Peptides against a protein of PDB entry 5T59. Designs and how they scored, part 17

Target 1, 112 residues: chain A of PDB entry 5T59
Amino acid sequence: TTPTMQSTSLLTEHLGYPPISLVDDIINAVNEIMYKCTNAMEKYLMQRNIIGKKDFSDEIKIGTAKLESLLENSVDKNFDKLELYVLRNILSIPSDLLEENRFRLLHHEKLV
Target 2, 90 residues: chain B of PDB entry 5T59
Amino acid sequence: EHIRFQRLVQVCNKALEESIRKLQSWEKIHECFPNYGQTREGIENLTVCQQQVIKLWSNLSRVEFDAIFHERSIEEKLNQLDDLINKARS

## One batch from the design tools (peptide; made by RFdiffusion4, then SolubleMPNN)

Design b1_p10_2_s4 (from b1_p10_2, 5 letters changed)
Fold by OpenDDE base, seed 3:
Structure b1_p10_2_s4 (fold): chain B 112 residues (1-112), chain C 90 residues (1-90), chain A 10 residues (1-10)
Amino acid sequence: as target 1 above (112 residues)
Amino acid sequence: as target 2 above (90 residues)
Amino acid sequence: TELARRLLAE
């Protein structure tokens, strides 16, 4: 049950914005949060990069980059699922009601 | 009566929880710092860092998502949608 | 809204 143009138009009027705009806000927010988290982690460890007489700066940079990549992949996967679910199941109009509306519109057109 | 906003919150929480799961694994964290994590001090630093980043993830997500929901008035709009649908089916 | 009008017309 993919969202229809009719559903999108009706929901846009109801919400005051297109349904996809909410999802975009969520996706943008989590991406920003993701990079803030990885940046904070790198900064924290870089302030503690020397243990004994050994400098682990290079390892820290590589390691945090790997973690960022892992997190990025997970975010992409899970929030793609979220987008699909929200648009199909939350910001949606049941098909039976859309069909009924279509029927009413067709009936009205016949009378005019 | 109202279910859509609850579902929105649930799916958001689920996505956030699943996304951070890899960082919750000590094994995964340690693998990224094989030599640093062989030192006692390194292990301590990584442990604190892991806890802090997870907490930061949770706190920022809560604040930002709540702000989005408020700015978009989504709870009210979804409740209205539920009411309209329920009335149409009655 | 149009949505409200359509759904409540039933």
Scores: peptide ipSAE 0.349, ipTM 0.938, DockQ to the pose 0.037
Fold by OpenDDE base, seed 1:
Structure b1_p10_2_s4 (fold): chain B 112 residues (1-112), chain C 90 residues (1-90), chain A 10 residues (1-10)
Amino acid sequence: as target 1 above (112 residues)
Amino acid sequence: as target 2 above (90 residues)
Amino acid sequence: TELARRLLAE
């Protein structure tokens, strides 16, 4: 089930921030980590680009770029799933409680 | 009783593990460096590089995610949410 | 919080 506006508002008040903000922090962090890792790999190999009489700089650049793309695709896929799961199952309010809350509010409005 | 934060940690770890899985494949790494990996020294360099990048991935993610969880007070907030829901259902 | 109040009222 998709989070409702009501649940988002209630959770925002409880958390002190919108639930999506936590996910954004996580995704931003993993993206930063991802590029740090691929950059480190490239730098490490580029410092070791000469073997014997051969210069493998071009191959290293292409190879690390391929690995970066591979990692990017995997990160995107897995953290899209994470976002969906977190927002639906962790940062969520059970629908039955929301319904009861609405009922109570409507009843209150009727009495006032 | 408190389950949400545990689940958050679990799904984060799972996402991190699954994301790095392809880089843990030596075959996949070697395929990206077909000629470089045909040399003894190249294989050694790639081996060390692979190990180090996986370690870096793990260490950075641990530090950064823990920082996020702390800054957002998410364990406390999720525990409170669990308690509130459980209380409402009792 | 409003969430707490609403949940506890249920």
Scores: peptide ipSAE 0.286, ipTM 0.934, DockQ to the pose 0.038
Fold by OpenDDE base, seed 5:
Structure b1_p10_2_s4 (fold): chain B 112 residues (1-112), chain C 90 residues (1-90), chain A 10 residues (1-10)
Amino acid sequence: as target 1 above (112 residues)
Amino acid sequence: as target 2 above (90 residues)
Amino acid sequence: TELARRLLAE
């Protein structure tokens, strides 16, 4: 199920940070790693851009850009799924417990 | 008993593995460098490059994700969450 | 925590 505001508040207190913060850290990390990888690839090949008498610099730049796009699309897809799963199934409180708690609090408030 | 942290690690690994899969394809790599890859030396360079980038991906992700999990104390927090929920239902 | 308190009160 979709996380509620109540669930988020309770988990924030428990964790010491909002649940989304963990996901943000993970997403930011993989994005950084992704661009480090593609940058390293380009630099490695650009240092080896001349084979015989031919300069392949233009082809290398275009090729590495294509690989970057390919990786970027895959990262976006897979980590969007990860975000949804983590927030719904890992950083979550069972709905039955939340409903019970709300009911109790409402009952208590009516008595005061 | 404690399942949430294990699941977190599993889904992270799966996402990382699925993300890098296309770069593990030699065919995909070669397609991006059609003329460069027609030379012996070019093939050698691409081969090394592919291997190194995959290793870099794996190593960096391991280090960075472990650091995140440690800084967020997520294993402890998720174990506590499991315990609290289990106790409430007992 | 509030979460712990609520869950243990059940």
Scores: peptide ipSAE 0.300, ipTM 0.935, DockQ to the pose 0.036
Fold by OpenDDE base, seed 4:
Structure b1_p10_2_s4 (fold): chain B 112 residues (1-112), chain C 90 residues (1-90), chain A 10 residues (1-10)
Amino acid sequence: as target 1 above (112 residues)
Amino acid sequence: as target 2 above (90 residues)
Amino acid sequence: TELARRLLAE
């Protein structure tokens, strides 16, 4: 099930921030880490681009780009799944409790 | 009793592990450098590079994710959420 | 919190 507006509001109050903010931090962090890794890989190999009399710079650039793409695709896939799972199953309030809360709110509105 | 934070850590680790899996394949690495990897020195360089990148991935993710969890106080908040829900159902 | 209040009022 998708988180409701009520669930989001209640969790925001409890956490001190919207639930999605945590996921955003995680996603931003892994993206930063990803590019640090690929950059390090390229730099390391480019410092070792000449073997014998052959210059492998072009092959290294193409190869590292391919690896970056592979990693990027995998990160996107796995952390999209993570985002969905976290918001649905971890940062969530059981529906039965939400229904009870709605009932109480409706009752309160009728009395006030 | 407290399950939500454990699940958060678990799914984060799983996502990190699954994301780096292709870089852990020597065959996949070698395929990206077909001529470079045919040289002795090239193989050595690729081997070291692969190991260093995987290590960097692991170390950076640990440090950064722990920092996020601390800054967001997420363990405490999720434990409190578990307690509140359990108490409400008792 | 409102969440705590609501859940504990059950």
Scores: peptide ipSAE 0.263, ipTM 0.933, DockQ to the pose 0.036

Design b1_p10_3_s1 (from b1_p10_3, 5 letters changed)
Fold by OpenDDE base, seed 3:
Structure b1_p10_3_s1 (fold): chain B 112 residues (1-112), chain C 90 residues (1-90), chain A 10 residues (1-10)
Amino acid sequence: as target 1 above (112 residues)
Amino acid sequence: as target 2 above (90 residues)
Amino acid sequence: SRKRERPKRE
C-alpha cells in the first residue's frame, strides 16, 4: 500500500525530485486557489452589502465563511484521495521491476 | 502505451471538479444567505458571484497546474517511465 | 476579520 524506499529512490533519481514533491505542489496550489476564490466572493458581496435600507454585511461574512468551510472540507477529501492515487498508481514502479534484474535495467537506462 | 500522464490529468480534473461541485449548487449558495437571497438584488448578486467564482476556480487551477506540470517536466518523465516499464516487460 | 491560511506542505 505504501511506496517502498527502493521505489522512492528510483523515482527520485528518474524525476530529479522526490515523488511527494509533485503532490505537495499540487496541494499547495489548490489551497491557494481556494482562498483566492472565497476572498473574491466575500469582497464582491461586501461591495454590494446594502440593499434598500438594510445592511447585510454580517450575513455576508457569515455566509462566505460557511461556503469556505464547505470548500475546505471538499478539497481536503478529494485531494487526499488524489495524493494516495498518484503515489500508488502513477508515480510507482511495478513489483516485477523491483526484482534484481529489472532493477539493474532501470539504472542502466539512466546511465546511458 | 503512455498512460500515466493521462491518468494524472484525469485524477487532477476529477479532484477539482468534485471539490467545486458543492458551490455549483444554487441551493447551497442560497442557504448561506437566507435573507440576502430573499431580495431581487441579492439573488442577482449571488448569481453573478457564483458564476464568477466557478470560472475563477477553473481558470486559476488550469494555469497553476499546467505550470507545475511544466516545471516538473512530469509529462516527459511519466512517458519515459511508461517506456521503461514496457521495455523491461518485453 | 475572517482570515484563515492552511500550512504549506514541504
Scores: peptide ipSAE 0.180, ipTM 0.946, DockQ to the pose 0.110
Fold by OpenDDE base, seed 2:
Structure b1_p10_3_s1 (fold): chain B 112 residues (1-112), chain C 90 residues (1-90), chain A 10 residues (1-10)
Amino acid sequence: as target 1 above (112 residues)
Amino acid sequence: as target 2 above (90 residues)
Amino acid sequence: SRKRERPKRE
């Protein structure tokens, strides 16, 4: 279930930023790391592209691209799950507290 | 009593681990380089490459995620959230 | 082969 507008507002007030911003940071970071890893791999192998009399440059480029795709798919899958989990279970306010009296308490604690 | 930050760390670690798992498979690495990997030197290069990439993944993720958590003060904020919730229920 | 670039989320 998607977080309510109320919970988002309360959490934004508490955090000083929208909950999604944390997830964005995480996902952006892992994406950057992912491509750094694949770039490093390609560069490493391309510096070692000739074995004997054979040039494996094309195979290396294709192979690293395949691995990049595999990693992309895995990152997407796992961090999509992470996003859902974080927003639902970590950066969330329990439903029983999403009532008028409870809202006042949380809001009061923040303002005082 | 404080549970949210622990869960955040756990889920992040899990996502990172699961994401890199495919690259930890030698079989998957080798199949991407079928001819290159048939040479002794190629196998050696792939072996080192695989190891270094995994290390790079681990090191970069640790540094970057810790930086994010610090910049967002997320441990403190999540602990406070736990406290607020517990207080509201008392 | 080419590397893909993913847009960053904000």
Scores: peptide ipSAE 0.183, ipTM 0.947, DockQ to the pose 0.114; fails the geometry check
Fold by OpenDDE base, seed 4:
Structure b1_p10_3_s1 (fold): chain B 112 residues (1-112), chain C 90 residues (1-90), chain A 10 residues (1-10)
Amino acid sequence: as target 1 above (112 residues)
Amino acid sequence: as target 2 above (90 residues)
Amino acid sequence: SRKRERPKRE
């Protein structure tokens, strides 16, 4: 079920911000964390790029890039699912409450 | 009674766990470093690297997500939402 | 080295 405009408005009033803003914060955070992790991995391995007489710098760069791509795809998939679930099941108002009488209750509690 | 915040935490944890799952696979790691991983030292380095990255992922996500939840007062707001819904249905 | 710039959600 897709969130309605009414639901979004009511939740925005209740939260003090649009529901999607929370999801944005979460996704932005995980994206930042993701690249911090991959950067740390590359730096760690690049400090250990020479084994014996062989320099594996090129392989390390390519390999870490591949892992980054793998992680990006996984993050995108799982947090897209998260966004959908949060907006539809957590930050949502049941359909039976999307009536004038029920809306009044929400507004009343907000103003008191 | 109060269920929404618990669900939020659960879905966040699940997304984080599922996202890092492929990096937890030694096979996936080794495939990205086919020659490096054929050396003893390379295997050792990759092993440590894998463990450190997973820990970093876990620690950073915990700190950052908790900060978001606090800044957005989401636990309180979701509890209030639960209460409002329950009250409306009584 | 290789790093993709991902746009932040607004």
Scores: peptide ipSAE 0.181, ipTM 0.947, DockQ to the pose 0.114
Fold by OpenDDE base, seed 5:
Structure b1_p10_3_s1 (fold): chain B 112 residues (1-112), chain C 90 residues (1-90), chain A 10 residues (1-10)
Amino acid sequence: as target 1 above (112 residues)
Amino acid sequence: as target 2 above (90 residues)
Amino acid sequence: SRKRERPKRE
């Protein structure tokens, strides 16, 4: 279920920003962190690419790429679920407060 | 009484934990480096790498998410939302 | 070798 336009408007007024903006911040942050982690792994191993006079550079590059893909898939799955949950259950207005009478109350509280 | 911010923290932690779970598997790590991981030094390097990545993931996510929550004043806003809802229903 | 980057949400 997608949040209503009315709910989004009320929450935007309350928060000072659209609810989706918070989710965007979170997802953008984890994406950045994800690539920092995989980059660090590749750099660390590439500095240790030669063992017993054998060069494992190609294997390291392929392996780290596979791990990156694995992490990407996991992040996508779990944070898609997070987005849905946050917007539906946390950043949401109960239906009873979306009535005209309750809407006025929310507006009044902001003015006080 | 105040429940929304707590839930936000919980679901964030859960998403982070579930996301990194694949990298916590030594078997999956080793499978990506089948020949490198057959050497003593390779195993040692992969072990350190795995541990450090998990730590980096945890530390960076904590710092960045806390910064987001602060910049968005989300705890205060969610507490106010809880209070508003409770007041309206009383 | 090329760094991968995912699109940021607006």
Scores: peptide ipSAE 0.180, ipTM 0.946, DockQ to the pose 0.111; fails the geometry check

Design b1_p10_3_s2 (from b1_p10_3, 5 letters changed)
Fold by OpenDDE base, seed 1:
Structure b1_p10_3_s2 (fold): chain B 112 residues (1-112), chain C 90 residues (1-90), chain A 10 residues (1-10)
Amino acid sequence: as target 1 above (112 residues)
Amino acid sequence: as target 2 above (90 residues)
Amino acid sequence: MRKRARPARE
C-alpha cells in the first residue's frame, strides 16, 4: 500500500522532490478550485435571490452548502484514489531496479 | 515507450470528471433548490449556473494542473523514469 | 465554507 523508503528516496533524488509533493499540489489545487466553484455558484444565485415577491436567500444558502458537501465528498474519494494510483503505478520503481546493481544505475545515470 | 506521463494525465482527468459528475446531474441540482427550481426564472438561473460552474471547474483545473506539471517538470521526469526502466530491462 | 488544504508532507 505504501511505497518503500528506498523507492521514495530514489524517486526523490530523481524528481528533486518527494513524490507525495506532486500529489499534494494536485489535491491542494483541486480543493481551491472546488471552493471557487461553489462560491461562484452561491454568489450568482444570491444576486438572483428574489423571484416575484419571494426571497429565496435561505434556500440558496442551504442548497449551495449541500452541493458543496456533495462535491467535497466526491473530490475526497476520487483524489484519494488518484493518490494511491499515482504513488503505486506512476511514481514507482520496479522491484528489479531496487536491486543493488540496478540501484546504482539510477545514480550512475544521474552522475554521467 | 513513454507511458507514465500519459497515465498521469489520464488519471487526473478521470478524477476531475468523476468529481464533477454529480454537479452535471440536473436532478441533483434541482433537489438542492426545490422551491427555487419550481419557478421559471429559478430554473433558468440554475441552468446557467450549472453550465458555468462546470466550465469554471474545467478551465481552472486545466490551468492549475498544467502549471503544477510545469513547475514540477513532471513530463520530463516521468519520461526519464520510463527510459531508465527500459534501459535497465534491456 | 471551510478550506481543506492538505498539509505538506515533506
Scores: peptide ipSAE 0.189, ipTM 0.945, DockQ to the pose 0.114
Fold by OpenDDE base, seed 4:
Structure b1_p10_3_s2 (fold): chain B 112 residues (1-112), chain C 90 residues (1-90), chain A 10 residues (1-10)
Amino acid sequence: as target 1 above (112 residues)
Amino acid sequence: as target 2 above (90 residues)
Amino acid sequence: MRKRARPARE
């Protein structure tokens, strides 16, 4: 279930920003972290690319790329689930509060 | 009484944990480096690399997510939301 | 390394 426009508006007023902005921050952060991790891995192994007079540079590049892809897929899957859960269950207004009288309560509290 | 922020932290931790799960598998790591991982030195390097990446993942995520939560004042806002809901139902 | 960022929706 997607949050209603009313819920989004009320939560935006309460938070000072749209609920999706928090999710965007989280996803952008994890994406940055992900690539920092894979980059660090590649650099670490590339500094250790020669073993027994054999150069494994090509294998390292291919291998780290594969791991990056695996991590990307996992991040996408799990944080898509996170987005849905947060927007539906955490940053949400219960249905019983989606009434005119309940809206006034929320607005009143903000103005105090 | 205050539950929403706790849930946020929980689902964030779960997503982070599940995301790094593949890199925690030695078998999957080794499969990506079939010849490199057949050498003693290669195995040692991969082992250290795996450990360091997992630590980096954990440390960076903690710092960055805490910063986001602080900048967005999300704990306070979610606690207030819980209070508003509870008040409305009383 | 490639970088991805999700644009703000609102």
Scores: peptide ipSAE 0.190, ipTM 0.944, DockQ to the pose 0.109
Fold by OpenDDE base, seed 5:
Order: C-alpha cells, then structure tokens, then sequence
Structure b1_p10_3_s2 (fold): chain B 112 residues (1-112), chain C 90 residues (1-90), chain A 10 residues (1-10)
C-alpha cells in the first residue's frame, strides 16, 4: 500500500526531502551501474573476438545483449520489492504517531 | 534500539545480491556464448569477464550507495526517527 | 508507485 500524504509530509519535514527521493537515488544508481557492467563486458570480449582464425563478434554481441536482459529483469524485480519495503517499513511512521497530539510532539521536538 | 538504518542496509545488500545472482552462474554465462565457449581461449576470456563484472558490480554499488546515504544523511535521520518513536511510546 | 527515471542503455 502507498504511504499516506500525512506520513509523507511528516517524513519530508524530518528528512528534508520526500522519502521517494532516496529510493529514486538508489534505483537510478543501480541502473547506471548495470549498464556500466554490461558495457564493460561487451568491450572486453569484443577486444578478444578472434580465436583460431574465427570471428565471434556476432555471437559476442548477441550474448552480451542476452546477459543484459537477464540483469535488467532481475534488477527491476528486486528493486521494485526494495522500494515497497523501504517506503512501508523503513521510511514510515507508526499509526499511533499519526494522531494530532503526536504530530505536535514531532513538531515540538524539531523546534526545541 | 536503532533498527531502521540497519534494515535499509540489509535490504539494499539483498537486492544487489539477488540481482547479480544469475551472472554468478557459469552455466548462464556459457549458454550465452555457446561456440565462443567451446574454445580454450574463449573459456578463459569468459571466466575473466564474469569475475570482473561481479567485482565491478560490487565495487560500484558500494561506492555509490555509500555516497547516497551520506548525501541524504540517512543514518542520522533514521536513528532520530527511531528515537522519536521510542520516546513517544514511553 | 512513482515512475522512476532510467538511464539509456549502453
């Protein structure tokens, strides 16, 4: 389930940024890393494409593309789960604190 | 007492580990290069490539995630959140 | 869930 607007507002005030921003940073980072890895792999193998007078360039290109697809699927799956977990269980405010009196407490602690 | 940041690190590590798991399989790597992997040199190149990819994945993720956590001051903020929650429940 | 930006494929 999606966090409430109330929870998001309180956490944004506490963090100095919306909770989703942290998740976006993480996911953007892993996506960048993913393509750096696959690019490095392709470049490495393409520099070693000739073996025994045979040119394996086509096979290398296809193979690295397949591995990239495998990694993409796995990253998408696992980091979608991560996003849900972080927003629901880590960057969350317990229901007992989502009351008027508890809101005052949070604001009071910030101001004092 | 402080649990949220620990959980964040754990879930990040788990996601990274699960994501790279298929590339850790030699069988999966070899299947993508069926003829290239029939040669001695091809096997050697693929072996090095697999190791380097995993190493690069690990190193880059560590550096980048640590940078994010630092820039967002997330450990401090999550510890403060834990403290606020615990105080409110006292 | 919020849509996330993705880097272009390399």
Amino acid sequence: as target 1 above (112 residues)
Amino acid sequence: as target 2 above (90 residues)
Amino acid sequence: MRKRARPARE
Scores: peptide ipSAE 0.221, ipTM 0.946, DockQ to the pose 0.780
Fold by OpenDDE base, seed 3:
Structure b1_p10_3_s2 (fold): chain B 112 residues (1-112), chain C 90 residues (1-90), chain A 10 residues (1-10)
Amino acid sequence: as target 1 above (112 residues)
Amino acid sequence: as target 2 above (90 residues)
Amino acid sequence: MRKRARPARE
């Protein structure tokens, strides 16, 4: 079930921001973390690229790129699922509260 | 009584854990460095690198997600939401 | 995956 406009409005009023903003923060954060991790990995290995007079720089660059791609795919998949779950099950208003009489209750509680 | 924030933490942890799982596989790491990983020093370097990346992932995610949750006051807001829902149903 | 600018944190 997709969140309704009504629930979004109510939650925005309650939170002080649209529900999607929280998800955006989370997704932005994990993306930044992801690239920091892969960058750190590449830097670490590139400082250790020579073994037995053999230069493995090219292999390291290719290998770290492959791992980055792997991580990107996994992050995309899992945090897409997270987004759906959060918006549908956490930042959501049960259907019984979306009825007219219950809708007033949420506004009333804020005003009192 | 309060369940939504707990669920948020759980789903975040799950997403983070599932995302890093591939990098926790030595086989996946090794196959990306087939020649480098055939050397003793290469194996040692990859082992340390793998461990450090996983730790970095864990530490950064903890710090950043906690900061987000604090800035958005999400625990308080979700608890209030739970209370409102429970009150409406009583 | 969606990416948006984030405000500076305290």
Scores: peptide ipSAE 0.229, ipTM 0.945, DockQ to the pose 0.139; fails the geometry check

Design b1_p10_3_s3 (from b1_p10_3, 5 letters changed)
Fold by OpenDDE base, seed 2:
Structure b1_p10_3_s3 (fold): chain B 112 residues (1-112), chain C 90 residues (1-90), chain A 10 residues (1-10)
Amino acid sequence: as target 1 above (112 residues)
Amino acid sequence: as target 2 above (90 residues)
Amino acid sequence: SRVRARPPRE
């Protein structure tokens, strides 16, 4: 299940930021890293594009683009799973604690 | 006792590992460069490229994720969350 | 779930 508004509010108060912000940081970071990696790969190979008398520049560009696509798909899949898991199981408050008395306890601990 | 931060690290590592899996496949790399990879020099270049990219992926992810965790104070916050939950249940 | 921001391709 998705996090409740109550859970989000309590966690935001505890963390100092919405839980999703952490996930956003992670997702943005891995995306940046991904493109840095594929760019580095293309640059490396393009500096080595001529073998013998043949220029492989076109093949390198196409090939690196294919690898980038493969990596994009894998990153999207795996980090979508990560997002779901983190928000549901890590940055979450158990349902049994989402009660009035428990809320008071959490607020009390924060304020004291 | 404290489990949430450990889980966060684990799932991050798993996601990173699974994401780079495709680039770890020499077969997939070679398939993207069918003619280039038929040359000795091309194979050598692809081999080095594959190794360097994987290293870059690992190094950058380590540095960036650690920075995020630090900036968000997530270990401390998750430990506190564990403690609060445990206390509430006691 | 939601749309995430992504950096432009290099």
Scores: peptide ipSAE 0.224, ipTM 0.947, DockQ to the pose 0.738; fails the geometry check
Fold by OpenDDE base, seed 4:
Structure b1_p10_3_s3 (fold): chain B 112 residues (1-112), chain C 90 residues (1-90), chain A 10 residues (1-10)
Amino acid sequence: as target 1 above (112 residues)
Amino acid sequence: as target 2 above (90 residues)
Amino acid sequence: SRVRARPPRE
């Protein structure tokens, strides 16, 4: 199920980087985006924390933290699935081609 | 013929869409602000906030993921991979 | 799996 060392090596040669590096970029990006979104949400609401005579600052801080947690959990779940799918199905070499012939083909195409 | 990059884009979009789904739920938003959301003005603020965050999520993810794909030349590399595999099987 | 660089939580 998991990629073999041979597959990883061949793909690294082809890509110029290990397949996992692409996944790392994607996950790092979405995490950054996630916190930018939650920060923006908190800032927006904190600028609007007083309604009438009531100050909702504490509730806003707690509420935004809860939403951040929800988003974190969802991101983790969905992008873990993404990682598995990408590494197994996209950045992968069919098992029947993990032979010397495929290896030679990659080297030939690279060197020519 | 070339299928891997298309699949990559699809799975990325799906992950992004499913990840933001909880924030798209007004019920979930309101539950986090039970008293604030009982005020008219609070509801209005939460509504605008929700919409803006979702748009920010969409815009940032599009820009950043496209940048990653470009920097990694992943479309070209995946197309080449498809071609190599097809050639090996021919 | 390997350790990934993550942005700090806010």
Scores: peptide ipSAE 0.221, ipTM 0.947, DockQ to the pose 0.588
Fold by OpenDDE base, seed 1:
Structure b1_p10_3_s3 (fold): chain B 112 residues (1-112), chain C 90 residues (1-90), chain A 10 residues (1-10)
Amino acid sequence: as target 1 above (112 residues)
Amino acid sequence: as target 2 above (90 residues)
Amino acid sequence: SRVRARPPRE
């Protein structure tokens, strides 16, 4: 279940930013890291592409691309799960705090 | 008492670990380089490459995620959230 | 529903 607008607003006020922004930062970071890793792998192997008299450049390019695809799929899967968990279970406000009286408490604490 | 930030770190680590698991498999690596991996020198290169990529993944993720957590002040904010929830329930 | 931004492939 997607968080309510009310919880999002309260969390945004508390955090100083929308909860989704944290998730976006995390996902953007891992995506960047992912491509840095695969790029490093390709470069390392391409510098070692000749064994004996055989040039393995084509195999290296294809192989690293396959590994990149595998990593992409895994990252997408696992960090989609992460997004759901974080937004639902970590950056969440229990229903009892969404009551009007509890809402005032959160607002009051911010003002203090 | 404070549980949310710990959970955040745990799920981040889990996601990172699960994501890199395929690259931790020598079999998966070798399958991508079937002929290259039939040579002694190729196996050596792939072995070093695999190890270094995994280390790079771990190191970069640690640095970048810590930076994000710092910039977003997420530990403090989550601790405060825990406190607010506990206070409201008391 | 939300589309997340992806960095370009290196």
Scores: peptide ipSAE 0.220, ipTM 0.947, DockQ to the pose 0.698
Fold by OpenDDE base, seed 5:
Structure b1_p10_3_s3 (fold): chain B 112 residues (1-112), chain C 90 residues (1-90), chain A 10 residues (1-10)
Amino acid sequence: as target 1 above (112 residues)
Amino acid sequence: as target 2 above (90 residues)
Amino acid sequence: SRVRARPPRE
């Protein structure tokens, strides 16, 4: 199940931004970090591509690409789970607070 | 009393740890470089590379996630949310 | 669902 529009509106008012924005920041950050890591790995090994008069450049390029794909799949899987959990269980408002009287209370607390 | 921010940190750490798990496997690393890893020097290079990438992953994620949490004031906001919920239920 | 930006593959 997805958060209701009412919940999203209330949380947006409380946070100053939509809840999904936080998740977007997190996912964008980890994606950037992921490619920085794989790029660093490739660069490091390519600077060490010759051993015993043998050039391993092709193997290094293929190998690092495989590791990148492996990491991509894992990141996508785990952070999709994270997104679901955060939006459903952390950035959520219990149903009892979504009642009319409690809705007014949240609004009142913000104004007072 | 305040639980939401703690949960956020926990699930972030879990996702990061699970994501890097496969790169922590020497076997998987070596499989990607079958001939390179048959040389002494190659093994040494791969060992350092594996360690460095894991460190880079850990350090960058810590710095970037902390920055996000700070910029979004998420700890304060989640604590306030906990307080509001608790107050409403009292 | 909201579309998230993904950095290009390096």
Scores: peptide ipSAE 0.224, ipTM 0.947, DockQ to the pose 0.586

